# Peptides against a protein of PDB entry 7SFY: the designs that were tried, part 51

Target 1, 41 residues: chain A of PDB entry 7SFY
Amino acid sequence: ELFNLESRVEIEKSLTQMEDVLKALQMKLWEAESKLSFATC

## One batch from the design tools (peptide; made by RFdiffusion4, then SolubleMPNN)

Design b2_p23_5_s4
Fold by OpenDDE base, seed 1:
Structure b2_p23_5_s4 (fold): chain B 41 residues (1-41), chain C 41 residues (1-41), chain A 23 residues (1-23)
Amino acid sequence: as target 1 above (41 residues)
Amino acid sequence: as target 1 above (41 residues)
Amino acid sequence: SLLERATQLQDELWALQEKIRAL
């Protein structure tokens, strides 16, 4: 595989975005779980 | 890191970590969904 | 490739986001 500048820049931008989204999703999932109604019957 | 090889290795590590986190979140989501109470008591 | 892996992660992350929103 050739690892050129264009690919590196594109991947680094994607990584930054994914890190932000992952943090948000972790928080939202935690909030959702805390509010979920589990089987009680 | 500007050196292509070192940057590539670092990016690979980051991607691997994100893949692991994503998998963990998918598992947590599945567990949460599986515990939802769909029955009306 | 690294680019392919990044693209796949983006797709899976989007899918996960949609499922979380549906909770």
Scores: peptide ipSAE 0.542, ipTM 0.822, DockQ to the pose 0.183
Fold by OpenDDE base, seed 3:
Structure b2_p23_5_s4 (fold): chain B 41 residues (1-41), chain C 41 residues (1-41), chain A 23 residues (1-23)
Amino acid sequence: as target 1 above (41 residues)
Amino acid sequence: as target 1 above (41 residues)
Amino acid sequence: SLLERATQLQDELWALQEKIRAL
């Protein structure tokens, strides 16, 4: 497996981005779920 | 050489952690979707 | 590879984001 500087930099950049997105999605999902209306007929 | 191996191990660990979080969020989304009422009373 | 795993994770994250927006 190739793990050179280019790959490492790209993966680390991706990891940072994904961590931020995951946190945002956790919050967004919680907010969305709390606003959902649950009905039973 | 040691730095490269250490970075690889830490990146792999981070990827595994994010995969687990992603799976948890997917399950949470499924739960939210399953609770939605698609029926009109 | 690690790069492939990262790419796949990005794709799955994008898909999840779109599904959350659709709620």
Scores: peptide ipSAE 0.559, ipTM 0.830, DockQ to the pose 0.183
Fold by OpenDDE base, seed 2:
Structure b2_p23_5_s4 (fold): chain B 41 residues (1-41), chain C 41 residues (1-41), chain A 23 residues (1-23)
Amino acid sequence: as target 1 above (41 residues)
Amino acid sequence: as target 1 above (41 residues)
Amino acid sequence: SLLERATQLQDELWALQEKIRAL
């Protein structure tokens, strides 16, 4: 597999972005689950 | 060369960690959806 | 490849995001 500097930088930027998205999704899901635990419908 | 190898290993570990988190979130989403009573709302 | 693996993860993340927004 070709693993040059350009590919590494691209992957690292993607990883950073994915980490940010994951954190946001975790918060959103936690909030949704919290509300669902009290929902009656 | 060692730098590239170390970076590759680090990226692989990061990807694995995010894959694990993603799987966990997917399971939590399934649990949340299972608790929803769509027919009553 | 690592890039392909990262791309796949991003696609799954996007799909999960859309599912969560639909809650």
Scores: peptide ipSAE 0.558, ipTM 0.832, DockQ to the pose 0.183
Fold by OpenDDE base, seed 4:
Structure b2_p23_5_s4 (fold): chain B 41 residues (1-41), chain C 41 residues (1-41), chain A 23 residues (1-23)
Amino acid sequence: as target 1 above (41 residues)
Amino acid sequence: as target 1 above (41 residues)
Amino acid sequence: SLLERATQLQDELWALQEKIRAL
């Protein structure tokens, strides 16, 4: 399949955005887990 | 400055890496949710 | 295609974000 400049630019923008979101989610998940009450009964 | 083929390969690698991280986070979230205990004790 | 993969990843990431917010 053809991979043109327009699609490359679009994907690169999306990748950058997703990488930022992933980092934020990793931190948020860690914070959530640290505050969760797990089953002890 | 990259040729389209080289850019495509690099993007594919990035996407794969992000997919792997996403799967790991999904599993971690599931683990947290499965251990979460509400006021039932 | 790469665009399809990127779109799918975006959708899954959004879903994960919503799940985390629900905690």
Scores: peptide ipSAE 0.546, ipTM 0.825, DockQ to the pose 0.184

Design b2_p23_7_s1
Fold by OpenDDE base, seed 4:
Structure b2_p23_7_s1 (fold): chain B 41 residues (1-41), chain C 41 residues (1-41), chain A 23 residues (1-23)
Amino acid sequence: as target 1 above (41 residues)
Amino acid sequence: as target 1 above (41 residues)
Amino acid sequence: SLLKRATQLQKELWELQQKLQEL
């Protein structure tokens, strides 16, 4: 398969977007885990 | 050609790293969901 | 291909994002 400039640019843009999403998901998961630790009865 | 190969190697490394992070987040999500299902009062 | 790997990763990230909203 040809790894051309067009494919590279598309992948690099996708990777940047995915990095931002991953950071947000890590923060949301941390918040959720923190809330669960405070659940007391 | 060399630049394309270097970019490809870097992209492959980035994708592998993101896949590893995603797997870790999926495991943490499972743990959080499990704890939530056991939270009863 | 690298494009297919990236596309699959985006899909899995989207699914994880939806699951986090259900917590």
Scores: peptide ipSAE 0.572, ipTM 0.837, DockQ to the pose 0.197
Fold by OpenDDE base, seed 5:
Structure b2_p23_7_s1 (fold): chain B 41 residues (1-41), chain C 41 residues (1-41), chain A 23 residues (1-23)
Amino acid sequence: as target 1 above (41 residues)
Amino acid sequence: as target 1 above (41 residues)
Amino acid sequence: SLLKRATQLQKELWELQQKLQEL
């Protein structure tokens, strides 16, 4: 596999997108955890 | 600028960091899911 | 490869998104 300028730019764009999504998911997961309740007897 | 070794190393570091974050979030998700289903008797 | 790693991360991120919707 050749890694040229075009591939670099594509990966850098993808990385930026994934970083934004991961940060959002971290916050959403924290919010979900805070709202979850245990099953009780 | 043209793709070079430094750019590759930087991308590899970014990918590694994101892989680590993703792994942590996957573990947190499992914990959250377990809280929904586990009876606390 | 770097492309394969990036693609795999995208896939796993999508799966995580779907799992969050199930909570």
Scores: peptide ipSAE 0.572, ipTM 0.836, DockQ to the pose 0.198
Fold by OpenDDE base, seed 1:
Structure b2_p23_7_s1 (fold): chain B 41 residues (1-41), chain C 41 residues (1-41), chain A 23 residues (1-23)
Amino acid sequence: as target 1 above (41 residues)
Amino acid sequence: as target 1 above (41 residues)
Amino acid sequence: SLLKRATQLQKELWELQQKLQEL
């Protein structure tokens, strides 16, 4: 695999986007966990 | 400008960290699903 | 490769998104 400046920039942009998605998913998961209920009968 | 060794190492570290975060979120999702209970009465 | 690892992470993120909808 050939790496140059263009490849580095593309990978870094992709990683930044994925990090933002991961943070959003973490928040959604936290919200879901906070709404968990247990059977009481 | 070249994709130098330092930049490659940093990208590899970022990928590893993201892989770890992803696994942690997958585990939390499994835990949340396992704690869901169904009303039986 | 780095590109292969990044692509795999994107795929697994998509799968996690889909699984979250099941909660």
Scores: peptide ipSAE 0.567, ipTM 0.833, DockQ to the pose 0.199
Fold by OpenDDE base, seed 2:
Structure b2_p23_7_s1 (fold): chain B 41 residues (1-41), chain C 41 residues (1-41), chain A 23 residues (1-23)
Amino acid sequence: as target 1 above (41 residues)
Amino acid sequence: as target 1 above (41 residues)
Amino acid sequence: SLLKRATQLQKELWELQQKLQEL
């Protein structure tokens, strides 16, 4: 695999954004699950 | 032109970590949605 | 490749974000 500086910079930018989003999604999913109420029938 | 091995390994580790987190979140989301659908009367 | 993995991860992240709206 050829991996140049330009590709590295592009990936690192996306990784930084994705790390922040994933952390936020962990919390949002936890909150969403905790608020779900299920019918008992 | 090519970035160093250390940077490559670090990026690979970050990608792997985020893939693992994403997979876990996808499973939790599916579980929550499935429980809701199964519990509906 | 690393670029392909990053692209796929970004796509799946977007899909997860959209799925959260269904809860």
Scores: peptide ipSAE 0.573, ipTM 0.836, DockQ to the pose 0.182

Design b2_p23_8_s3 (from b2_p23_8, 12 letters changed)
Fold by OpenDDE base, seed 4:
Structure b2_p23_8_s3 (fold): chain B 41 residues (1-41), chain C 41 residues (1-41), chain A 23 residues (1-23)
Amino acid sequence: as target 1 above (41 residues)
Amino acid sequence: as target 1 above (41 residues)
Amino acid sequence: LLDRATQLKDELWALQEKIEELK
C-alpha cells in the first residue's frame, strides 16, 4: 500500500541479508543430505 | 529516485524469487529428514 | 512489503535452525 524511503531501505537491507543466508543454507543442506542414508535394518 | 513504482516492483520480484527458493529448500530439507531414523539394530 | 519481507526472514531463520539440527 504505502511505501516510503525508510521502508525501502529496511527491506533492501533485509533482502541482502536473506540472500547471503539462502546461499549458505543451500550449501549446508547439500552437505547434510549427502551424509544421510536410509536405515537398512 | 528514492522511491517509485519501479522500485517497489523490483523489490516485489526479489521477494517472490526468494520465496520460491525457500520453498525449494524446505522440500529438500524434508527429503533429508525422511532419510533419518533412529537406530533399532 | 515490509511485513512480507519480515515473514520471509523469519521462515529463513526457522529453516536455518532445522538444518543445523541435522548436523
Scores: peptide ipSAE 0.500, ipTM 0.822, DockQ to the pose 0.173
Fold by OpenDDE base, seed 3:
Order: C-alpha cells, then sequence, then structure tokens
Structure b2_p23_8_s3 (fold): chain B 41 residues (1-41), chain C 41 residues (1-41), chain A 23 residues (1-23)
C-alpha cells in the first residue's frame, strides 16, 4: 500500500485545523481549571 | 518537495504528538470535572 | 493513516464539546 497525494493533502489540512483547535482547547481548559474550586462546606 | 514516505512519516509523528496531547487533555478534563463543585454555602 | 486522522479529529471534537460543557 502506498500513501497517495490526495490522502496526504487531506490529512495535512486536517492536521492544521486540529492543531489550531487543540491550542485553543488547551487554553480554555487551563482557564476552566483555574476557576474551579473545592467545596469547603 | 518531500518523498511520499518522508511526508508520511512526518505526518505520523504529528498525529502521534497530537494524540498524546489529546490524551493528556482528556485526563485533565476528567480531573477538572471531578473537582468541580457548586456553591452551597 | 487517513482513518487515524479522522478518528483523532472526532475525539478532538468530542473533547471540545466536553470542555464547553464545563462552562
Amino acid sequence: as target 1 above (41 residues)
Amino acid sequence: as target 1 above (41 residues)
Amino acid sequence: LLDRATQLKDELWALQEKIEELK
């Protein structure tokens, strides 16, 4: 089996998109965690 | 321009890295959810 | 490889949804 050009292009585009989303999620998760607190009652 | 094999290997490495980060974030999300509390006091 | 990328994307979207639910 060979890796064809069409698949490569599609994957590379997807990777770029996913990388952008991943970075955004990392930031959002960090923000969420920073706002979370433990119950003290 | 890269050979198909070289390009594939690079993509595979990128995918692996993203998978690792994703798993880490999933774990962090779980931890965050477990620590989430509601104001009751 | 394409399937692998697709699966990763799906998991990422799922994670995104879960994170949004926290807020």
Scores: peptide ipSAE 0.499, ipTM 0.822, DockQ to the pose 0.173
Fold by OpenDDE base, seed 5:
Structure b2_p23_8_s3 (fold): chain B 41 residues (1-41), chain C 41 residues (1-41), chain A 23 residues (1-23)
Amino acid sequence: as target 1 above (41 residues)
Amino acid sequence: as target 1 above (41 residues)
Amino acid sequence: LLDRATQLKDELWALQEKIEELK
């Protein structure tokens, strides 16, 4: 696998996107857990 | 400036960090699922 | 690195789908 300018830029762009998604998922998971019904039996 | 090796190391560190966050979120998901109640009462 | 990033992205997508299923 080559690590040239093009691949570096592509990876860095992907990393930025994934960081944003991770933040969003963290929030969504917290929100989901807050709304979940819990065992009551 | 162009620092291929430094950029590669930095990217690898970023990937590792995101992998750790992902694992943490997966654990949180397990927690949420374990608390979810089911219509069994 | 591309493969590693791609795999991470795929796992992230899978996690997203699981979270949506909880919703």
Scores: peptide ipSAE 0.496, ipTM 0.822, DockQ to the pose 0.174
Fold by OpenDDE base, seed 2:
Structure b2_p23_8_s3 (fold): chain B 41 residues (1-41), chain C 41 residues (1-41), chain A 23 residues (1-23)
Amino acid sequence: as target 1 above (41 residues)
Amino acid sequence: as target 1 above (41 residues)
Amino acid sequence: LLDRATQLKDELWALQEKIEELK
């Protein structure tokens, strides 16, 4: 794979976007998990 | 730096870290799904 | 690296969809 300036810029842009999404998903998963519980019938 | 070996290595490390976080979230998703209860008393 | 990043993004999107389904 050719690693050049254009590729680096695109990868870094993607990394930033994915990092933001990961943080959001971590929070959403925490919220979802906190609302879930095992049945105790 | 615009692009060099060091930048490439740092990007690879970042990708690895994000992959690890993703795997951890996938495991947490499994945990959350296991807590879902459809049973009614 | 681009392919690796793209794959990660795709998996992240799939995970996002699954998490939303839990709500």
Scores: peptide ipSAE 0.498, ipTM 0.823, DockQ to the pose 0.188

## One batch from the design tools (peptide; made by RFdiffusion4, then SolubleMPNN; from b2_p24_6, 15 letters changed)

Design b2_p24_6_s1
Fold by OpenDDE base, seed 1:
Structure b2_p24_6_s1 (fold): chain B 41 residues (1-41), chain C 41 residues (1-41), chain A 24 residues (1-24)
Amino acid sequence: as target 1 above (41 residues)
Amino acid sequence: as target 1 above (41 residues)
Amino acid sequence: EELLKRVTQLQKELWALMEKLRAL
């Protein structure tokens, strides 16, 4: 397989986007977990 | 922080790291779902 | 290309995680 400029640029853009989303998901998951009820009844 | 990848090797490392982060978040989500209770005690 | 395939898979799994989070 040839790793060309087109692929590199596309991947770099995708990675940046996904990193931002992952950070947001981490924060949202933290909030969600803090609001959940873990009571055992 | 400026995200800049120079080579395929760095991209591969970044992808691996993101896959690991995603897996960790998936595990945390599963844990949250497993402990979730809607009961009023 | 293998790396593009991995990116696509990550995006798919990320989307799934987002949906599961919204379901909580």
Scores: peptide ipSAE 0.583, ipTM 0.831, DockQ to the pose 0.162
Fold by OpenDDE base, seed 5:
Structure b2_p24_6_s1 (fold): chain B 41 residues (1-41), chain C 41 residues (1-41), chain A 24 residues (1-24)
Amino acid sequence: as target 1 above (41 residues)
Amino acid sequence: as target 1 above (41 residues)
Amino acid sequence: EELLKRVTQLQKELWALMEKLRAL
């Protein structure tokens, strides 16, 4: 698997997608935490 | 031309950052799950 | 390719996190 221009572009696209997903997950986790019922007893 | 060093370094840096974010999210999710109340009181 | 391997691993762990979040 030669790391040429095509490979770079593919990886960069994958990275961008993963960054977007990570940000979305951060927000969803925040929302989940804010709505979760935590043990109080 | 083939992939250049600068682009590779940038990709590596991005990967490292995302790996760190992922680890942080995993820890936060663990904390949320550990505190979740399942009406066991 | 090492970078590709790291991407693949990150994708797998990201998917696992997504599943855990959905199960929450």
Scores: peptide ipSAE 0.585, ipTM 0.833, DockQ to the pose 0.165
Fold by OpenDDE base, seed 2:
Structure b2_p24_6_s1 (fold): chain B 41 residues (1-41), chain C 41 residues (1-41), chain A 24 residues (1-24)
Amino acid sequence: as target 1 above (41 residues)
Amino acid sequence: as target 1 above (41 residues)
Amino acid sequence: EELLKRVTQLQKELWALMEKLRAL
């Protein structure tokens, strides 16, 4: 396979976006878990 | 900076890290869903 | 191209996680 600058730019843009989403998901999941009621019986 | 081996390796490292985080989040979400109680005892 | 495939897969899985989280 061939790698070029245009592909890198596309990938890096996607990576940045996905990193931001991952951070948001981590926080949202923590918040969700803290508010959930769990089966204890 | 041209898209060379160093850039490729850096991207691959980022992808691997995000894949690992994603897997962890998937597992945590599953645990949260599995423990969620929709009724009281 | 392999990198693009990995990116695409991650994007799909992230989207799925977002949907699951909204469904909680």
Scores: peptide ipSAE 0.585, ipTM 0.833, DockQ to the pose 0.165
Fold by OpenDDE base, seed 4:
Structure b2_p24_6_s1 (fold): chain B 41 residues (1-41), chain C 41 residues (1-41), chain A 24 residues (1-24)
Amino acid sequence: as target 1 above (41 residues)
Amino acid sequence: as target 1 above (41 residues)
Amino acid sequence: EELLKRVTQLQKELWALMEKLRAL
Protein backbone atom coordinates (compact mmCIF):
# COMPACT_ATOMS: atom_id res chain seq x y z
CA GLU B 1 0.00 0.00 0.00
CA LEU B 2 1.12 3.54 -0.74
CA PHE B 3 0.94 6.80 1.15
CA ASN B 4 0.38 9.50 -1.47
CA LEU B 5 3.42 11.73 -1.89
CA GLU B 6 1.40 14.92 -2.22
CA SER B 7 -0.48 14.15 0.99
CA ARG B 8 2.76 13.34 2.81
CA VAL B 9 4.41 16.60 1.77
CA GLU B 10 1.34 18.61 2.72
CA ILE B 11 1.03 16.93 6.11
CA GLU B 12 4.73 17.25 6.91
CA LYS B 13 4.66 20.97 6.13
CA SER B 14 1.57 21.40 8.30
CA LEU B 15 3.19 19.46 11.15
CA THR B 16 6.29 21.64 11.08
CA GLN B 17 4.20 24.80 11.15
CA MET B 18 2.00 23.54 13.98
CA GLU B 19 5.02 22.48 16.03
CA ASP B 20 6.42 26.00 15.77
CA VAL B 21 3.08 27.47 16.81
CA LEU B 22 2.80 25.08 19.76
CA LYS B 23 6.24 26.11 21.02
CA ALA B 24 5.30 29.78 20.76
CA LEU B 25 2.02 29.15 22.59
CA GLN B 26 3.81 27.32 25.39
CA MET B 27 6.04 30.32 25.94
CA LYS B 28 3.18 32.81 25.74
CA LEU B 29 1.08 30.78 28.17
CA TRP B 30 3.94 30.67 30.66
CA GLU B 31 4.37 34.42 30.35
CA ALA B 32 0.65 35.00 30.80
CA GLU B 33 0.52 32.79 33.90
CA SER B 34 3.42 34.68 35.46
CA LYS B 35 1.55 37.98 35.05
CA LEU B 36 -1.92 36.89 36.13
CA SER B 37 -3.57 38.35 39.20
CA PHE B 38 -4.96 35.56 41.35
CA ALA B 39 -8.34 35.63 43.05
CA THR B 40 -8.40 37.40 46.43
CA CYS B 41 -12.11 37.12 47.18
CA GLU C 1 14.60 9.54 3.98
CA LEU C 2 11.71 7.33 5.00
CA PHE C 3 9.71 4.93 2.88
CA ASN C 4 6.10 6.02 2.51
CA LEU C 5 4.82 3.32 4.91
CA GLU C 6 7.33 4.33 7.57
CA SER C 7 6.61 7.99 6.83
CA ARG C 8 2.91 7.38 7.48
CA VAL C 9 3.65 5.74 10.84
CA GLU C 10 6.01 8.55 11.79
CA ILE C 11 3.40 11.17 10.87
CA GLU C 12 0.79 9.35 12.96
CA LYS C 13 3.17 9.36 15.93
CA SER C 14 3.91 13.06 15.45
CA LEU C 15 0.20 13.86 15.29
CA THR C 16 -0.44 11.91 18.49
CA GLN C 17 2.36 13.76 20.26
CA MET C 18 1.07 17.14 19.11
CA GLU C 19 -2.47 16.25 20.17
CA ASP C 20 -1.13 15.37 23.63
CA VAL C 21 0.78 18.66 23.86
CA LEU C 22 -2.32 20.56 22.79
CA LYS C 23 -4.39 18.86 25.50
CA ALA C 24 -1.78 19.75 28.10
CA LEU C 25 -1.81 23.39 27.00
CA GLN C 26 -5.60 23.46 27.11
CA MET C 27 -5.47 22.21 30.70
CA LYS C 28 -2.87 24.80 31.66
CA LEU C 29 -5.02 27.51 30.11
CA TRP C 30 -8.02 26.32 32.11
CA GLU C 31 -5.95 26.47 35.29
CA ALA C 32 -4.81 30.00 34.49
CA GLU C 33 -8.35 31.16 33.71
CA SER C 34 -9.74 29.55 36.87
CA LYS C 35 -7.25 31.47 39.02
CA LEU C 36 -8.05 34.88 37.53
CA SER C 37 -9.60 37.55 39.72
CA PHE C 38 -13.13 38.50 38.78
CA ALA C 39 -14.17 42.09 38.10
CA THR C 40 -16.78 41.83 40.87
CA CYS C 41 -14.11 41.28 43.51
CA GLU A 1 -7.22 10.40 4.15
CA GLU A 2 -7.55 10.01 7.90
CA LEU A 3 -4.26 11.79 8.54
CA LEU A 4 -5.45 14.89 6.69
CA LYS A 5 -8.59 14.89 8.82
CA ARG A 6 -6.50 14.69 11.99
CA VAL A 7 -4.31 17.56 10.79
CA THR A 8 -7.38 19.67 10.05
CA GLN A 9 -8.86 18.99 13.48
CA LEU A 10 -5.56 19.76 15.20
CA GLN A 11 -5.30 23.05 13.29
CA LYS A 12 -8.81 24.02 14.37
CA GLU A 13 -8.11 23.27 18.03
CA LEU A 14 -4.79 25.10 17.84
CA TRP A 15 -6.56 28.15 16.43
CA ALA A 16 -9.08 28.04 19.26
CA LEU A 17 -6.26 27.87 21.82
CA MET A 18 -4.57 30.87 20.21
CA GLU A 19 -7.78 32.88 20.49
CA LYS A 20 -8.18 31.96 24.16
CA LEU A 21 -4.59 32.96 24.88
CA ARG A 22 -5.10 36.28 23.12
CA ALA A 23 -8.03 36.97 25.42
CA LEU A 24 -5.87 36.67 28.57
Scores: peptide ipSAE 0.585, ipTM 0.832, DockQ to the pose 0.163

## One batch from the design tools (peptide; made by RFdiffusion4, then SolubleMPNN; from b2_p25_5, 14 letters changed)

Design b2_p25_5_s2
Fold by OpenDDE base, seed 1:
Structure b2_p25_5_s2 (fold): chain B 41 residues (1-41), chain C 41 residues (1-41), chain A 25 residues (1-25)
Amino acid sequence: as target 1 above (41 residues)
Amino acid sequence: as target 1 above (41 residues)
Amino acid sequence: LEKRLEELKKVLEALQEKLRKLKSL
C-alpha cells in the first residue's frame, strides 16, 4: 500500500488511539502504585 | 481496602496485562515511524 | 512489585515521548 493522504490520516488516528491507551495505562499504574506499601516488593 | 495476598496477585496480573499492551504499542509505534519515514524520504 | 511497576512507568513515559515526536511530523 502506497503512502498517501488517506494513509497519513489513518496513522494520525492510530497515534491518537495509542495516546489514549497510554493515558489509561498511566492511570492504571498510578492506581497499582497507590495500593502498594513501601515494604512491598 | 487493605493490601493482602489477593491484592498482590491481582496487581501482578494487571502488570502482566499492561506489559503485553506496552509491547504491542511499542511495535505499532515502530510501524508508524517506519511508514512516516518511508513517506518523507 | 514496586520495582516492576516503576520500570513499566519508565517504559510508558518513553513511549509517550516517542508518540509525541511522531505526532509532530
Scores: peptide ipSAE 0.581, ipTM 0.858, DockQ to the pose 0.760; fails the geometry check
Fold by OpenDDE base, seed 5:
Structure b2_p25_5_s2 (fold): chain B 41 residues (1-41), chain C 41 residues (1-41), chain A 25 residues (1-25)
Amino acid sequence: as target 1 above (41 residues)
Amino acid sequence: as target 1 above (41 residues)
Amino acid sequence: LEKRLEELKKVLEALQEKLRKLKSL
């Protein structure tokens, strides 16, 4: 039971880290989109 | 800031990097999902 | 470029949704 709990905590930390990366990528995509005002493809 | 060939190339490089990160995150999320089944039981 | 960007945006949104679901377990 303790082992399962520890494993879950580790996963939750990983999920939080992935969430931060996704937020950063979202901002990067927004930046790229803003710079593509004159692009057609 | 003006859209030109240089800015286009830079954006293409950025998109490639983001694609690689997203693929890595997909695999990581799959792994987390698999492990959570054990952690929640 | 615009099509590629849009596809990445869709993938990102899908991953964000999956992550949200996993965090709710």
Scores: peptide ipSAE 0.581, ipTM 0.858, DockQ to the pose 0.731; fails the geometry check
Fold by OpenDDE base, seed 2:
Structure b2_p25_5_s2 (fold): chain B 41 residues (1-41), chain C 41 residues (1-41), chain A 25 residues (1-25)
Amino acid sequence: as target 1 above (41 residues)
Amino acid sequence: as target 1 above (41 residues)
Amino acid sequence: LEKRLEELKKVLEALQEKLRKLKSL
């Protein structure tokens, strides 16, 4: 596989997908933090 | 829902799952960087 | 748990920054 336009588009799509996953994880981490904070307060 | 042992176990399991996802993403980001770096070299 | 959570947050933030940088290339 040579790097070309298709390869770049594929990478960009992958990066977008990873971004979405990271955003979801960020929310989950916040929720966990909230629960722990509430319990320790 | 009151924070109790069950809640703590649930959170721990969730954190483990998130760790696994983050590790997978780390690998994917490395791959993307590798490809992009190769193309720019 | 709190320490573990904070560590995960740091990893997440690092990956988000990495992603941002990669998108800018």
Scores: peptide ipSAE 0.581, ipTM 0.857, DockQ to the pose 0.845
Fold by OpenDDE base, seed 3:
Parts: structure tokens; C-alpha cells; sequence
Structure b2_p25_5_s2 (fold): chain B 41 residues (1-41), chain C 41 residues (1-41), chain A 25 residues (1-25)
């Protein structure tokens, strides 16, 4: 594939989507941790 | 919610799902990095 | 479970850092 403007835009969009997923996972991990802490403490 | 066996099983399942998503993201990030490296080098 | 959760948090943090670096380039 040619690295041009369209490719850069597509990659940036993909990176943004991955960032959103990571944020969601971070929240889920926090929730799980909170449940464990609440239950064990 | 009560932290019991069902809760533990549910958390374990959730962690497994998150692990799978993280693996997928790792691959996607590698692909993005590879594309950037290939294009810039 | 705590150990597994901690591992996932570390992986997530590493990916977030990698993503940040990629976005800055």
C-alpha cells in the first residue's frame, strides 16, 4: 500500500478507535478491581 | 452484589474477554506501526 | 483474580503508551 494522505487518515482513525476501546477496557478493569476490593475488604 | 462463586465466574469470564480484546488491539497496533515504519523507511 | 487483573492493567497501560507514541508521530 502507498503511504499517502488517505492512508494516514485511515491509520489515524484506526488509532482513535483503538484508543476508545482501551478507554472502555480501562473502565471495565476498574469495575472488576472495585468489585474485588469491595468483596475482599 | 454478593461476591460468591457466580460473581467470581462472571469476573473470570469478563477478564478472559478483555484479554482477547487486548490481544486483538496488540495486533492492530503492530500492524499500524509496521505500516508507518514501512512507509517512512 | 487480583494477579490476573494486575497483569491486564499492565498490558493495557503499555498499549496506551504505545498508542500515544504512534499518534504523536
Amino acid sequence: as target 1 above (41 residues)
Amino acid sequence: as target 1 above (41 residues)
Amino acid sequence: LEKRLEELKKVLEALQEKLRKLKSL
Scores: peptide ipSAE 0.577, ipTM 0.856, DockQ to the pose 0.809

## One batch from the design tools (peptide; made by RFdiffusion4, then SolubleMPNN)

Design b2_p26_3_s2 (from b2_p26_3, 18 letters changed)
Fold by OpenDDE base, seed 4:
Structure b2_p26_3_s2 (fold): chain B 41 residues (1-41), chain C 41 residues (1-41), chain A 26 residues (1-26)
Amino acid sequence: as target 1 above (41 residues)
Amino acid sequence: as target 1 above (41 residues)
Amino acid sequence: SELEKRLKQLKDELWALQEKIWKLKA
């Protein structure tokens, strides 16, 4: 694929999507940390 | 929620799932980086 | 504990990923 404006837009959309997934992961991680904070394991 | 063995197992499963998603994100990010490396935009 | 280690590693890698994404979008 030859890089052009269309490719750039596609990448930006992908990056945004990855950010959304990342946010979800961070929220899940926080939940896990919260639960584990009351444990000794 | 009181932490117990069941809770521990649940957290472990969550972590495994998050780690898998992370790997997928890292692969996608690598693809994006690779494409952008050949661009000036 | 092993869970704590995994959580920390995941947290660090997520942060690194976030940073890379920000840089690429900048």
Scores: peptide ipSAE 0.564, ipTM 0.851, DockQ to the pose 0.856
Fold by OpenDDE base, seed 1:
Order: structure tokens, then sequence, then C-alpha cells
Structure b2_p26_3_s2 (fold): chain B 41 residues (1-41), chain C 41 residues (1-41), chain A 26 residues (1-26)
């Protein structure tokens, strides 16, 4: 498939979605770190 | 007693889930990169 | 501990992912 404006837009939307998931993961990671820090293990 | 086996298992499961999601994101990212690279080469 | 090691690995990989995403968007 040719890379045109539609393809670029699609990729950008996908990247944005990935960023949202990433943000959620980072929050979960923080929570996990907090638990481990509190438990000191 | 605060951090026991159950808590550890919970965290481990959480980490596993996060790692799985990460793998999926990495695959999606690779696909995006591939498309962009193909378009520019 | 193993949990801490996994956590660090995950953190590093998430950071790398974040950077790649931003590079693609730029």
Amino acid sequence: as target 1 above (41 residues)
Amino acid sequence: as target 1 above (41 residues)
Amino acid sequence: SELEKRLKQLKDELWALQEKIWKLKA
C-alpha cells in the first residue's frame, strides 16, 4: 500500500493510542514501585 | 506480614500483564516504523 | 529482588518505547 496522507493520519492516530496505553502502563508501574518500596523487597 | 506471598503473587501477575502489553506495543511500533521506513526509502 | 529487576526492566523498556513514539510523531 502506498504511503499517503491517509496512511500518515492512520499512523498518527495509532501512535496516539499507543501513547495512551503507555501512560496507563506507567501509572501501573508507579503503583507497583510504590508497593515494593513500602514492602522494601 | 504486610507483604506476604499473596501480595507478591499479585505484583508478579501485574508485572506479567504489563510486560505482555508492552510486547504488543512494541510490535505495533515496529509496524509503524516499518511503514515509515518503506515510504522514505 | 527479582521483582525489582523486572520492574526496572519494564521501566527501561517503557522509556525506550516512549522515545520511539515521539520520534515517529516528530
Scores: peptide ipSAE 0.563, ipTM 0.850, DockQ to the pose 0.872
Fold by OpenDDE base, seed 5:
Structure b2_p26_3_s2 (fold): chain B 41 residues (1-41), chain C 41 residues (1-41), chain A 26 residues (1-26)
Amino acid sequence: as target 1 above (41 residues)
Amino acid sequence: as target 1 above (41 residues)
Amino acid sequence: SELEKRLKQLKDELWALQEKIWKLKA
């Protein structure tokens, strides 16, 4: 309940996890863009 | 390898999945922001 | 095209998300 060091650490871990997912999404986005470059969409 | 209807459908499915993940990330980010703002204000 | 528009929108939103994360971690 109290915002303390534990809470901050937990939030930072969550942020790191989000960054990891973000990187994966960016890679998939690149793949999609690459495929579109081979065509005219 | 050629861009055809199958390729387009596959890309669209990928985009939908990415958009869904993005929404989830946005919600998590909002939660993090809310917790931090509440603690610092 | 429609696909290109969706890709661009997704790319922009991902960038915005990344920026917010960086700010929160700073």
Scores: peptide ipSAE 0.563, ipTM 0.850, DockQ to the pose 0.857; fails the geometry check
Fold by OpenDDE base, seed 3:
Structure b2_p26_3_s2 (fold): chain B 41 residues (1-41), chain C 41 residues (1-41), chain A 26 residues (1-26)
Amino acid sequence: as target 1 above (41 residues)
Amino acid sequence: as target 1 above (41 residues)
Amino acid sequence: SELEKRLKQLKDELWALQEKIWKLKA
């Protein structure tokens, strides 16, 4: 429960990992958007 | 490519999966926020 | 359409999540 440098580094690593997943989601989202035509509902 | 029922179902499944991953990320982010908040107190 | 609405909402939420992460890393 004590916050130190090691804990901060671990959190930052986890945040970076989340960013990577986020980027993957954004790419998948773009693919979905590209497959969905405006004419289709 | 032609948008049909099969394509729509596939996109819907993809969206559901992405939404689930997003929820997981939001939970992980909350955990990170809580740890940082705890450290500040 | 329903799919377009879901896509838009997902995009918005992803963007919001990105900003939160940036703030935490700052």
Scores: peptide ipSAE 0.559, ipTM 0.848, DockQ to the pose 0.802; fails the geometry check

